# Peptides against a protein of PDB entry 5OOQ, part 100

Target 1, 227 residues: chain A of PDB entry 5OOQ
Amino acid sequence: YREDVRQVVTHPANALSFLQPGRLVEISVNGKDNYGWGAVVDFAKRINKRNPSAVYTDHESYIVNVVVNTMYIDSPVNLLKPFNPTLPEGIRPAEEGEKSICAVIPITLDSIKSIGNLRLYMPKDIRASGQKETVGKSLREVNRRFPDGIPVLDPVKNMKIEDEDFLKLMKKIDVLNTKLSSNPLTNSMRLEELYGKYSRKHDLHEDMKQLKRKISESQAVIQLDDL

## One batch from the design tools (peptide; made by RFdiffusion4, then SolubleMPNN)

Design b2_p18_4_s2 (from b2_p18_4, 9 letters changed)
Fold by OpenDDE base, seed 5:
Structure b2_p18_4_s2 (fold): chain B 227 residues (1-227), chain A 18 residues (1-18)
Amino acid sequence: as target 1 above (227 residues)
Amino acid sequence: MVEVIELENGGKLYIDTS
């Protein structure tokens, strides 16, 4: 159900009106690279100059430029191309223990996990020296002020989504949440199960990241030996 | 209603409470 809600919320018909400069969005690229909460710079309709007849899905038809403060420090950020959501190899969020930097990355709507009910005041020229870092500091402060998480826009109350099928979905979710909240034992077991699943998924993801890193490092060494 | 919070770095945070 959460994914169904996300699909509706991140649809261009609903999301674009809330992607003003400074809007906080939670970013997950390809369902693997979690950058956390970033700030929207701007967005544009996706245009393929090489193939003007290219047809994109609704969720891939727009590019959103966002400032993140969780970019891995050794990521090849210089290879980032504005309005190109196909990120170069090596562009990834910092893992635990790694240093991070601020970067502007282009993402699709499909990479938005949630849209926050918060907006930052954004510099006029985010590309100017030091401006990304200023936004990064603001993001850190916001995270500090909201330890329980950044408030997410309510799809109905805030976003005014009036689709009948969506409203039915939301009602079902509310009923389920009410039932779950009424049974403490079920909540504990489900929380443990969800946490277990999340932990396992996280562990697998970390293992995959480590493996990919090892492969990349090995390939780099091989390339150095071939030179 | 929009609540405005000043950040330590001089920035502003807008909270939509509507």
Scores: peptide ipSAE 0.229, ipTM 0.826, DockQ to the pose 0.567
Fold by OpenDDE base, seed 4:
Structure b2_p18_4_s2 (fold): chain B 227 residues (1-227), chain A 18 residues (1-18)
Amino acid sequence: as target 1 above (227 residues)
Amino acid sequence: MVEVIELENGGKLYIDTS
């Protein structure tokens, strides 16, 4: 169901109006290379100069240029061709422990995992020296401010997708999410956490009560000696 | 410093003031 939602959201009829410069998008290339959240630079209709008669699917018919800050440092970024979504071999995100750099990569709509409800202020000339790094710093700041994840656009409330079949799909997902949240296993874990907190509070309360009794007993002994 | 502005559409705009 998540993939079905993604297909609708990333369709050009729905997505393009939300791909303004600076829009945050979550990027996954070929379903394998996860670059995380990047910022949209611009987009254009895909044109094949060598084969003008080439027909692309709806999700591959546009190229979106995005700034990412997760490019592997040793990736051959110099081989990137503007408006060519076929990435050269070796272009990949940095893995854990590897250093990353900022880069502009061309992607298709199909490589958008989600569209964020946030935008960055983008410099006028992103290709100028140092500008990509500025955007990269902004992306890091956003990630820091949203440790639980960047908020995603609501397809219905924000994107105003009113297709009846889509609305039915969303309702089904909501029902499933409710069932998952009501799962006894999930509830048991929450109960255990709450019980743990309660137990700790109770232990502290008992410790304090015992300390107060000891203090009172000591004071009583002192009074008896003064008598 | 990043300035955050709430957008009318419910989104947030981050402005890098550095």
Scores: peptide ipSAE 0.166, ipTM 0.741, DockQ to the pose 0.088
Fold by OpenDDE base, seed 1:
Parts: sequence; C-alpha cells; structure tokens
Structure b2_p18_4_s2 (fold): chain B 227 residues (1-227), chain A 18 residues (1-18)
Amino acid sequence: as target 1 above (227 residues)
Amino acid sequence: MVEVIELENGGKLYIDTS
C-alpha cells in the first residue's frame, strides 16, 4: 500500500504544488540509488528537443532539479546534463565509508520517495560557486535536528487529496496499522499474565523483554508486507 | 501555521505545522 500512496502523492496533479524551491524531498533513483533527503531547486515539464513526439508517463513527464549532499565524490558529476533525468553511468550516492559531495541532479517525480513537510530557504543562484554546498550544510543540520526522520507531508491534511478511493486506501492503512499495533500489545499482556508471578525473577523478565522486542520486530516486518 | 527555524549556517527552515 505504501507504493500505492506514493503513486498518488507523486502524481503531477498532487505533487507539483508542493515542489517549491527549498522543499525537502526524499530521493530514490531507479529504486536502488538512495540519495536521502534533498532540496528542490525547481521543476519543469519534460521536453525532448531531439524527439518532440516522445510521450512520457505522468510520473516521468516532469523534471525536478534537486540538491543532494550524498553524491559519491568520484561520481562523474561533470557529465550531468541539466534537465536530463537519465543520469550518466557512475552517478550514485556515496556508500558507507565513502566521501560525498553536493550536487544538483535532475530527477523525475517517480524518483521521489517522500515529500517533506519542510522547506529550506534557498539561495537565489544555486549554481553559483559554493551555494550548493551551503544547501548541503543546511541539509546536514536538518537531518541532525530530526533524528527520527524528517516529517512527511500528510496526503490528506497537508496535500488536501480528497479522492474517495484514496481516502479509502488511507483508511485501510490506518486500520491495518491499528490492528498491527494492538496485536503485539495483546500478546504482551498475555505474557504479563503468564509470567506476572515471576516478575521478580530477573531472568524471566529479561526473556519477556526479548520476546517483546521480537514481537515488535515481527510487527514491523508484517507492516512492510501488508502496506 | 508556519514555523521558522534559523540554521547555524545562516539558512532558514520553514515548517508547516498545519
């Protein structure tokens, strides 16, 4: 269901009005290259000058330029073409232990994993020397300030998506989340009932904690599978 | 409602709390 929500959220009819300069977006290119949170520079309708008859899907019909601070330092960033979302070979995020740099990359709406409920104040000329690095520094600070994750726009409350089918989808997700949250608690309560008389025994208490952790972990896995 | 946070580098962050 998460992908279904993403498809609706990132549709041009819904997303474009929230892609103002400085809007934070979570970026995943080709389903594998996760750049993390970047900042929107601008966007434009995708036009193929070489093939004007080219038809793009809705999610590929716009190009969004974003500043990322996670570009691998040895990526061929010099080969990046403005407003060309087909990234050159070797353009990728830095892996653990690798150094990263700031870069402006063109992406499609399909490469947006999430739209944040945060917006940076952007410099007037992002392509001027040092400006993208300034934004990169800001992104690092934002991530530091939100260790539990950058808040995502609520599709209904913030984005005002009122499609009935979408609302039904969201309701279903909420119900599932509630059920998934309640079941572990019920199991936990049962464990407390079963082992309550042994609550003073350290070993048993630790076992209960471990089991609760396993239940929580299982819940997360189930949620990922069901949503 | 929009909350404004000043960043250490002099930048600003806008948070929509609506």
Scores: peptide ipSAE 0.262, ipTM 0.849, DockQ to the pose 0.526
Fold by OpenDDE base, seed 2:
Structure b2_p18_4_s2 (fold): chain B 227 residues (1-227), chain A 18 residues (1-18)
Amino acid sequence: as target 1 above (227 residues)
Amino acid sequence: MVEVIELENGGKLYIDTS
């Protein structure tokens, strides 16, 4: 059920407007490499220069560059290519007891586990020497300040996802959480159906929402500069 | 409403309280 919500939340029609520079996101690459909470640098639509006709899924159609502070120190970070979400072999988070470094990694929306209700003030040039480490220190401090976890954006209250199918999905999840005797398979099928309907509806509005996002982001930056 | 928290390292944290 959490995955179903995640699919909706991380859909481009919903997620992109909240992926401003500095937005905290919880990162899990390929569902196995957990980098923890990182900070968004930027994002771009995924374009395959070698195969312009390549069609990506909605959740793989954008590349998000994120700063993480959990990269294994011996990872071949020099082999990282901007906007290439296919990470080189050896790129992985540090395990317990291993040393970590800060790195910028390109991920897809599908690699976002959660979107936080927090944003860091990001340096203008994250590629400058020492800037990634500064962000890394900030991330550590944030984690320290929020020992119970970084607050996650509420899909309805914060993200303003107002879709009947989504609301029905959320209601069903709530009911299922309260019912111990529910058949997981039956419930999963119903949730998938609702998500499918939701996805089709919002795919048509994706371009419009992207435009609105760009406008909103510009306004948000202005407001941040005025604070 | 956005709340701004200054971090010890000089960074800033923005909290959207809306």
Scores: peptide ipSAE 0.240, ipTM 0.844, DockQ to the pose 0.426

Design b2_p18_4_s3 (from b2_p18_4, 7 letters changed)
Fold by OpenDDE base, seed 5:
Structure b2_p18_4_s3 (fold): chain B 227 residues (1-227), chain A 18 residues (1-18)
Amino acid sequence: as target 1 above (227 residues)
Amino acid sequence: EVKVFELENGGKLYEDYN
């Protein structure tokens, strides 16, 4: 169901009006490369100058330029071509322990995982020296302020998606979520998890107390022997 | 009412539902 919602939300008819400069969007390229939350620079209709008759799917018919702060530092960013969503080999997000840099990458609508309710004030010329880094610092601060992620736009209340089938889908999801939250088994499992975490913490605390006592006793014995 | 957040680097962040 989540993928179905994403497909509707990222459709050009729904998404483009919310892809203003500075809009925060969550980016996943080809379902493999997760760049996290980035900021929209601009977008344009995809045009193939070499093949004007090229037909793209709705989700691939537009290119969105986004600033990300999670690009692997050794990625060949100099090979990036504006408005070309086919990324060169080696363009990837930094893995754990790797250094990252800020970069502007062209993506398709299909690479948008979610659209946030927040916008950054973007510089007029993002390609100017230091501007990408400034936006990158802003993105880092945003991530710090929102550790649970940026709030996502409500498809119905905010994006005003009023398609009947979509509304039915959303209602089904709401009902399912309500059932899951009210299920005694789910609540029991959650309570058990919390209890397990508490129990483990308590066990560690007791182990630490015992260790401290043993250390204290050993030190006392050593002091008595030195005396 | 639009919530505006000032960032440490002098940038601004705001909620936009449009």
Scores: peptide ipSAE 0.518, ipTM 0.924, DockQ to the pose 0.638
Fold by OpenDDE base, seed 1:
Structure b2_p18_4_s3 (fold): chain B 227 residues (1-227), chain A 18 residues (1-18)
Amino acid sequence: as target 1 above (227 residues)
Amino acid sequence: EVKVFELENGGKLYEDYN
């Protein structure tokens, strides 16, 4: 269900109006290269100069230029071409322990995982010397302030997606979340209380509380991942 | 009211729901 939501949210009809300069978006390229939260520079309709007759899917029909601060330092960033979402080989985010740099990368809408409710004030010329680094510093501070991620725009309340099928999808998700939250097997707080109720030993109570909490949280995550 | 956050580097961050 999460992917279904993402497909609707990132559709041009819904996403483009929220891709203003400075908009923070979460980026995942090719389903494996997670750059984290970046800042939108601009976007444009995808044009293939070599093949003007090329037809792209809706999610591949636009190119979004974004600033990321997680580019692997040894990536061939000099080979990046503006408005060319076909990234050169070796372009990837830094892994843990690797050094990263700031870069502007062109991505498709399909590479947007989430659209945040925050915008950065963007320099007028991001390609000028030092400007990317400035934005990079801002992104680092944002990540520091929001360790659990930037708040995501509400598809219905904020993005005004009012398609009936989409609303039904969202309702289903809400129902499932409610069931999960109310289920004693997945509600950590409730499980803790339940097991504590039957425990006469304080040590056993605490052990059960912690263990069941962990289990319930894990189960909840697994079930939510199925959405 | 739009929430605005001042960044250490002099930049600005703000909420935008539009």
Scores: peptide ipSAE 0.527, ipTM 0.923, DockQ to the pose 0.735
Fold by OpenDDE base, seed 4:
Structure b2_p18_4_s3 (fold): chain B 227 residues (1-227), chain A 18 residues (1-18)
Amino acid sequence: as target 1 above (227 residues)
Amino acid sequence: EVKVFELENGGKLYEDYN
């Protein structure tokens, strides 16, 4: 059921508004490479320049750039392609006993395990020399202060996910958590229904994002004229 | 209202529920 909740939480209609710069998110790539808690740099809609007609699932339709401090030191980070969430072979988190480095990696929403209630004040230019390392130091301190993990945003109270089916799912999870041993029921069909409901909200969010971009572009033009 | 944590490296961490 945790995965079911995660699917709803990480849907663009719900997640994007909480992926501000500095937002701490827990990262697991392909469900196997756990990078731990990282910090959001930014996000953008996924565009394939080589195949503009490519259609992605909702959870793969956005690329989130995140700073992690758990990248294996010998990972071929130079092979990372900007805005390509398909990570090269060898890109992985450091294992026990291995040294790690800070890196900015592009991930999809599907690689977000949790969204934390904490944000870092991010440098204006994270790609500037030394800036990602500074964030990395901050992340280390955060992990030290929160050994049990960063508190996760409440999907209902904080993220305001108030879909009736989702609420029913949450209640069911609560009931199951009270049991010592419970057989998980498949909620896949319910999730599909939820995704259908979020489609309209997702479209609205994208429209808002486009509007914000236009405003920013207009402001940039004005600033140029003021020089 | 917003809880802010000062980090040793001079960074800042704050709670944000929005």
Scores: peptide ipSAE 0.518, ipTM 0.927, DockQ to the pose 0.615
Fold by OpenDDE base, seed 3:
Structure b2_p18_4_s3 (fold): chain B 227 residues (1-227), chain A 18 residues (1-18)
Amino acid sequence: as target 1 above (227 residues)
Amino acid sequence: EVKVFELENGGKLYEDYN
């Protein structure tokens, strides 16, 4: 059930409007490399220059650039390709006892474990010298303040996911919490229906959410200026 | 109202539900 929820939450129709610069997201690459909470830099539609006709799954169709402060120090970060989510061999988070550095990595939506309710004020040029490290220090402090993790956006109340099947799923999770399993067959079938709906209405839903985001961001900027 | 947190390094965090 948790994975089912994650699939819906990280679908482009739902997630993109919440991937503003500075948004804190929990990152897990390939289901094994846990980078912890990072900060969104930006995102873009995935484009294959070699094969413009290439079609990606919804969760693989966008590239999200994120700052992480848990990159293994000896990772070949110089081999990272902008907007290429296929990470070079050796790119991994630091293990216990290993030193880490800050890095910007390109990931897909499928690598987002959760979306937090907090945003970090991001420098305009994150790739400028010293900027990544500054963000990294901020991330360390965030983790210190939130040892149990950043509060996650509520899919219904905050993300406004109001699909009937999803609401039923959420209710079922609440009722059958003791019977939680990873991606049960019955829920998988419902997800396919949801994906179909999202695919057909993606543009409209995204437009509406983007508008709401812009309004919210404007209000946030005003509040920040008052401080 | 947006809740804002000041970080020790001068950074700022804020809650954003949209």
Scores: peptide ipSAE 0.526, ipTM 0.927, DockQ to the pose 0.624

Design b2_p18_4_s4 (from b2_p18_4, 9 letters changed)
Fold by OpenDDE base, seed 5:
Structure b2_p18_4_s4 (fold): chain B 227 residues (1-227), chain A 18 residues (1-18)
Amino acid sequence: as target 1 above (227 residues)
Amino acid sequence: GVEVFELENGGKLYRDLS
């Protein structure tokens, strides 16, 4: 259920409009490296300069830079490159008992576990000295204020995902969750089919471009208002 | 609307209201 919803929520057509600077997102890289809640810095379309013909899946087609405060202190953070989601070996969250530091990591949409209904006021230059640590302190305070967890965006009420195909998908998920005799593989295939239909119904490529433009324009307006 | 929370470090936290 959770993974199926996540696939829809983190699709570029749905997620990008909620990845404003400061948006809190829960991060899991490669399904094992859980960084907890971080804050979005920015995002961009993934471009492979070495292989311009490279084709990425929808969930891998964008890179999101996020501030995390759970990076293992001895991770080779100096090897991190903005907008390169292929993380160097050794980049990992701190384990129990280990010390952590703040870092900006580039992730794909597929590494977003949840999108929070909270946004931090972000420094203009997050890479300036001390700025990541400031955000890190803010993240700790947020976690303190929400001991039961950061509130997650509601896909329908907040994200306004009300497409008929999505609603059908959600109903399907609900039905599947109530079934005692479920086949995870078969169910996954069925959900993927529904998701595929949903995705094909729209010109996602054009929609993403338009959405990016709208987001950029909105961000510009917000920045002007913050001045 | 947007709900605003002041952080102790001087930052601000925003929640989108729907």
Scores: peptide ipSAE 0.326, ipTM 0.889, DockQ to the pose 0.422
Fold by OpenDDE base, seed 2:
Order: sequence, then C-alpha cells, then structure tokens
Structure b2_p18_4_s4 (fold): chain B 227 residues (1-227), chain A 18 residues (1-18)
Amino acid sequence: as target 1 above (227 residues)
Amino acid sequence: GVEVFELENGGKLYRDLS
C-alpha cells in the first residue's frame, strides 16, 4: 500500500516540482541500499547519448543528484559517473559500525522512498572541496532535531495531488489502516487497479507533465541562484 | 509561509507551511 502511494508521489508529474536544491529525500537504491535522508542537488531529464531513442519509464526518466552522508568510506566513489544512475559495484551505504563519508550520487525517482517537507540551504557549488561535508553535517543535525522522523510531504495537503483515483486510493489505505481486512489480497488488487487508473491518466496528460517539469526546472534554477 | 531553522553550522533549514 505504501508502495502504491510512493509510485504516485515519485511520479515526475508530482515529484519534480518538489525536488528543489536542498530538498530532503529519503533514498533507497534498488530497494536495498538505504542511504537515509539526503539532500537534492539538482535533477535532469535522463538522456542516453549512445542511444537517443532509448525510452525510460516515468520513474527512471530523470536523474536526481543527491548528497548523502552515509556512503561507505571505502566505496569507490571516484568511479561514480555523472548522470549515470547505474552505480558502480561497491557503491553502498555504510553498515552499522562502518565509517561513512559524504558523496553525491545520481539516483532515479524510483530510488526516492519519501520526499521530506524540509529543504536545506545548499552551497552554490556542492562539488567544491568541503561542501559535501558541510551538507552532511547539516543532515546529521536535521536528524538530531527530528528524532521522531523527518516530516514527509503530505501528498494531498502539501503536494496538492488531487487526482480522483489517487484520492480513492488514499481513502482505501486509510480504511485498511484502521480496520483489519478479511481479504488482504482482494484489497491489494483493488488498490492496484486504482493506481493503474491513475497511471493511465497521467500517460494521457503529457502536456501537463511537461509543463510541471518546466516549472520545476525554473524553480530549481532560481533556488540555486538564491543559495 | 516558510518556517526557518538555523543550523549549528550556520546553515538554514526551511519548512514549507501549507
């Protein structure tokens, strides 16, 4: 159920406008490598220079650069390729007891677990020496200040997702959260159906998606100038 | 509105209020 919500929230039509520089996002790469909360540097539409005709799914069609402070210290961060979300072997978060460092990693929207309702003031040049560490320190402080968890954007109240099918999905989730279902499978199928309808609607709203992207990009540029 | 928090390192944290 949470995954269904996540799919909607992280869809480009909804997520991009909230991926300003400094936006906190919770990162899980490939559904297994949990980097925790990181800070957005920027994002760009994914392009394949070698295969310009390549088609990506909506959730893989953008690359988001994020600062994380949980990178395993011995990870081959020097092998990270800009704008390549396929991370080299060995790139992973530090496990308990291991030392971590700050790094900028490129991820897809699919690697965003949650979008926080918080934004850091970001350095103008995050690639400059010491800047990642500054952000890393800020991230640690944020986690300290929010021991109960970083507040997540409310899909409806904050993100203004007003799609009827999504709202129905949310209502069903609320019902499931409040009562025990006698047939979880049936309920899951219904949720998937609702998500499917939502997805199809978005597929038909390409113009809206493009507009939102342009707005988001403009906001990102402005935000960078302000930082 | 926006809520602003000052960080120890001199940075700032912003929270969008809806």
Scores: peptide ipSAE 0.325, ipTM 0.890, DockQ to the pose 0.461
Fold by OpenDDE base, seed 3:
Structure b2_p18_4_s4 (fold): chain B 227 residues (1-227), chain A 18 residues (1-18)
Amino acid sequence: as target 1 above (227 residues)
Amino acid sequence: GVEVFELENGGKLYRDLS
């Protein structure tokens, strides 16, 4: 059920306008490697230079570069390839008792567990020596300041997702959270159906036009606040 | 609106108040 919400939230039509530099996102790769909260560097549409006609799912169609401060120190970070979200073997978060380092990793939207309602100041050149470590320190401070967890964007109030099918999905989840159901499978199928309807209703091309406008507007607002 | 916080390392933290 939470996964169903995540699918909608992380859809390009909804997520990209909130993936400004410094946006905090909670990262889980391949459903097993939890890097915790990281900071967005940038994102780009996924393009296969060798196969320009390659088709990706909506959630795999963009690459998001994120700074994490939980990378296992002995991970082969040198094998990371820019714009390749398929992480090399051995790239993983540090386990309890292991030392961690900061790293920039490329992920897909599908690897975003949550989008936070917080943004960090990001250095101009995150690839420069020491810059990602600075971000890492900021991440640690944020975690300290929010011991109960980083506040997550509200899909409706903050992200302004007003799709009727999604709203129905949210209502169903709220009911399930407060009520033990004897028919979880049936409820799950209904949720998937609602998500399916939402997903199919959107034209990605038109959505991207709208998204670009929203991104520009958001950036303008941030610039104004920085004065 | 945006709420701004100063970080100890000299950075800034922003919270969207939409």
Scores: peptide ipSAE 0.354, ipTM 0.896, DockQ to the pose 0.447
Fold by OpenDDE base, seed 4:
Structure b2_p18_4_s4 (fold): chain B 227 residues (1-227), chain A 18 residues (1-18)
Amino acid sequence: as target 1 above (227 residues)
Amino acid sequence: GVEVFELENGGKLYRDLS
């Protein structure tokens, strides 16, 4: 069920409006490389320069640039290609006992495990010398301050996902969490229907969410100035 | 609203409040 929720949360129609610069996201690439919590730099529609006719799934249709502080120090970061979320071999998080460095990596929405309800105040130029390291230090402090985990956005309360099928899914998850029986297969089937709905409304919803993102960013700036 | 946390390195962290 966690994966089912993740699929909905990370769909462009829901996620993009919360991927402002500095948004904390939990990153897992290819389901195996866990980078932990990173900070969003920006995102863009995925474009294949060599194959402009390439069609991507909804969850692979955007590239999100994120700062991580868990990159293995000997990873071939010089081989990272701009706007290419297919990471070179050897690009991986540091394992226990290994040293890590800060890096900006391009990921897809499908590589987001969770979206945090926290944002860092990001440097204007993350590519400038020392800036990603500054973000890395901030990430370490955040982890220190939240030893029980970074708070995740509530899909309903925070993200305002009001789809009826999703709400039903969430209710079933709650029931399951209370050790009451549920039917995962039935819920999965309902989720597929939900995905179909999202796919049909993707373009319109994406535009709407982009506008909401801009509004949210503006409001955040105002609120920060008021404090 | 937004809750703001000051970081030791001088940075800021903020949380969106519902």
Scores: peptide ipSAE 0.328, ipTM 0.891, DockQ to the pose 0.407

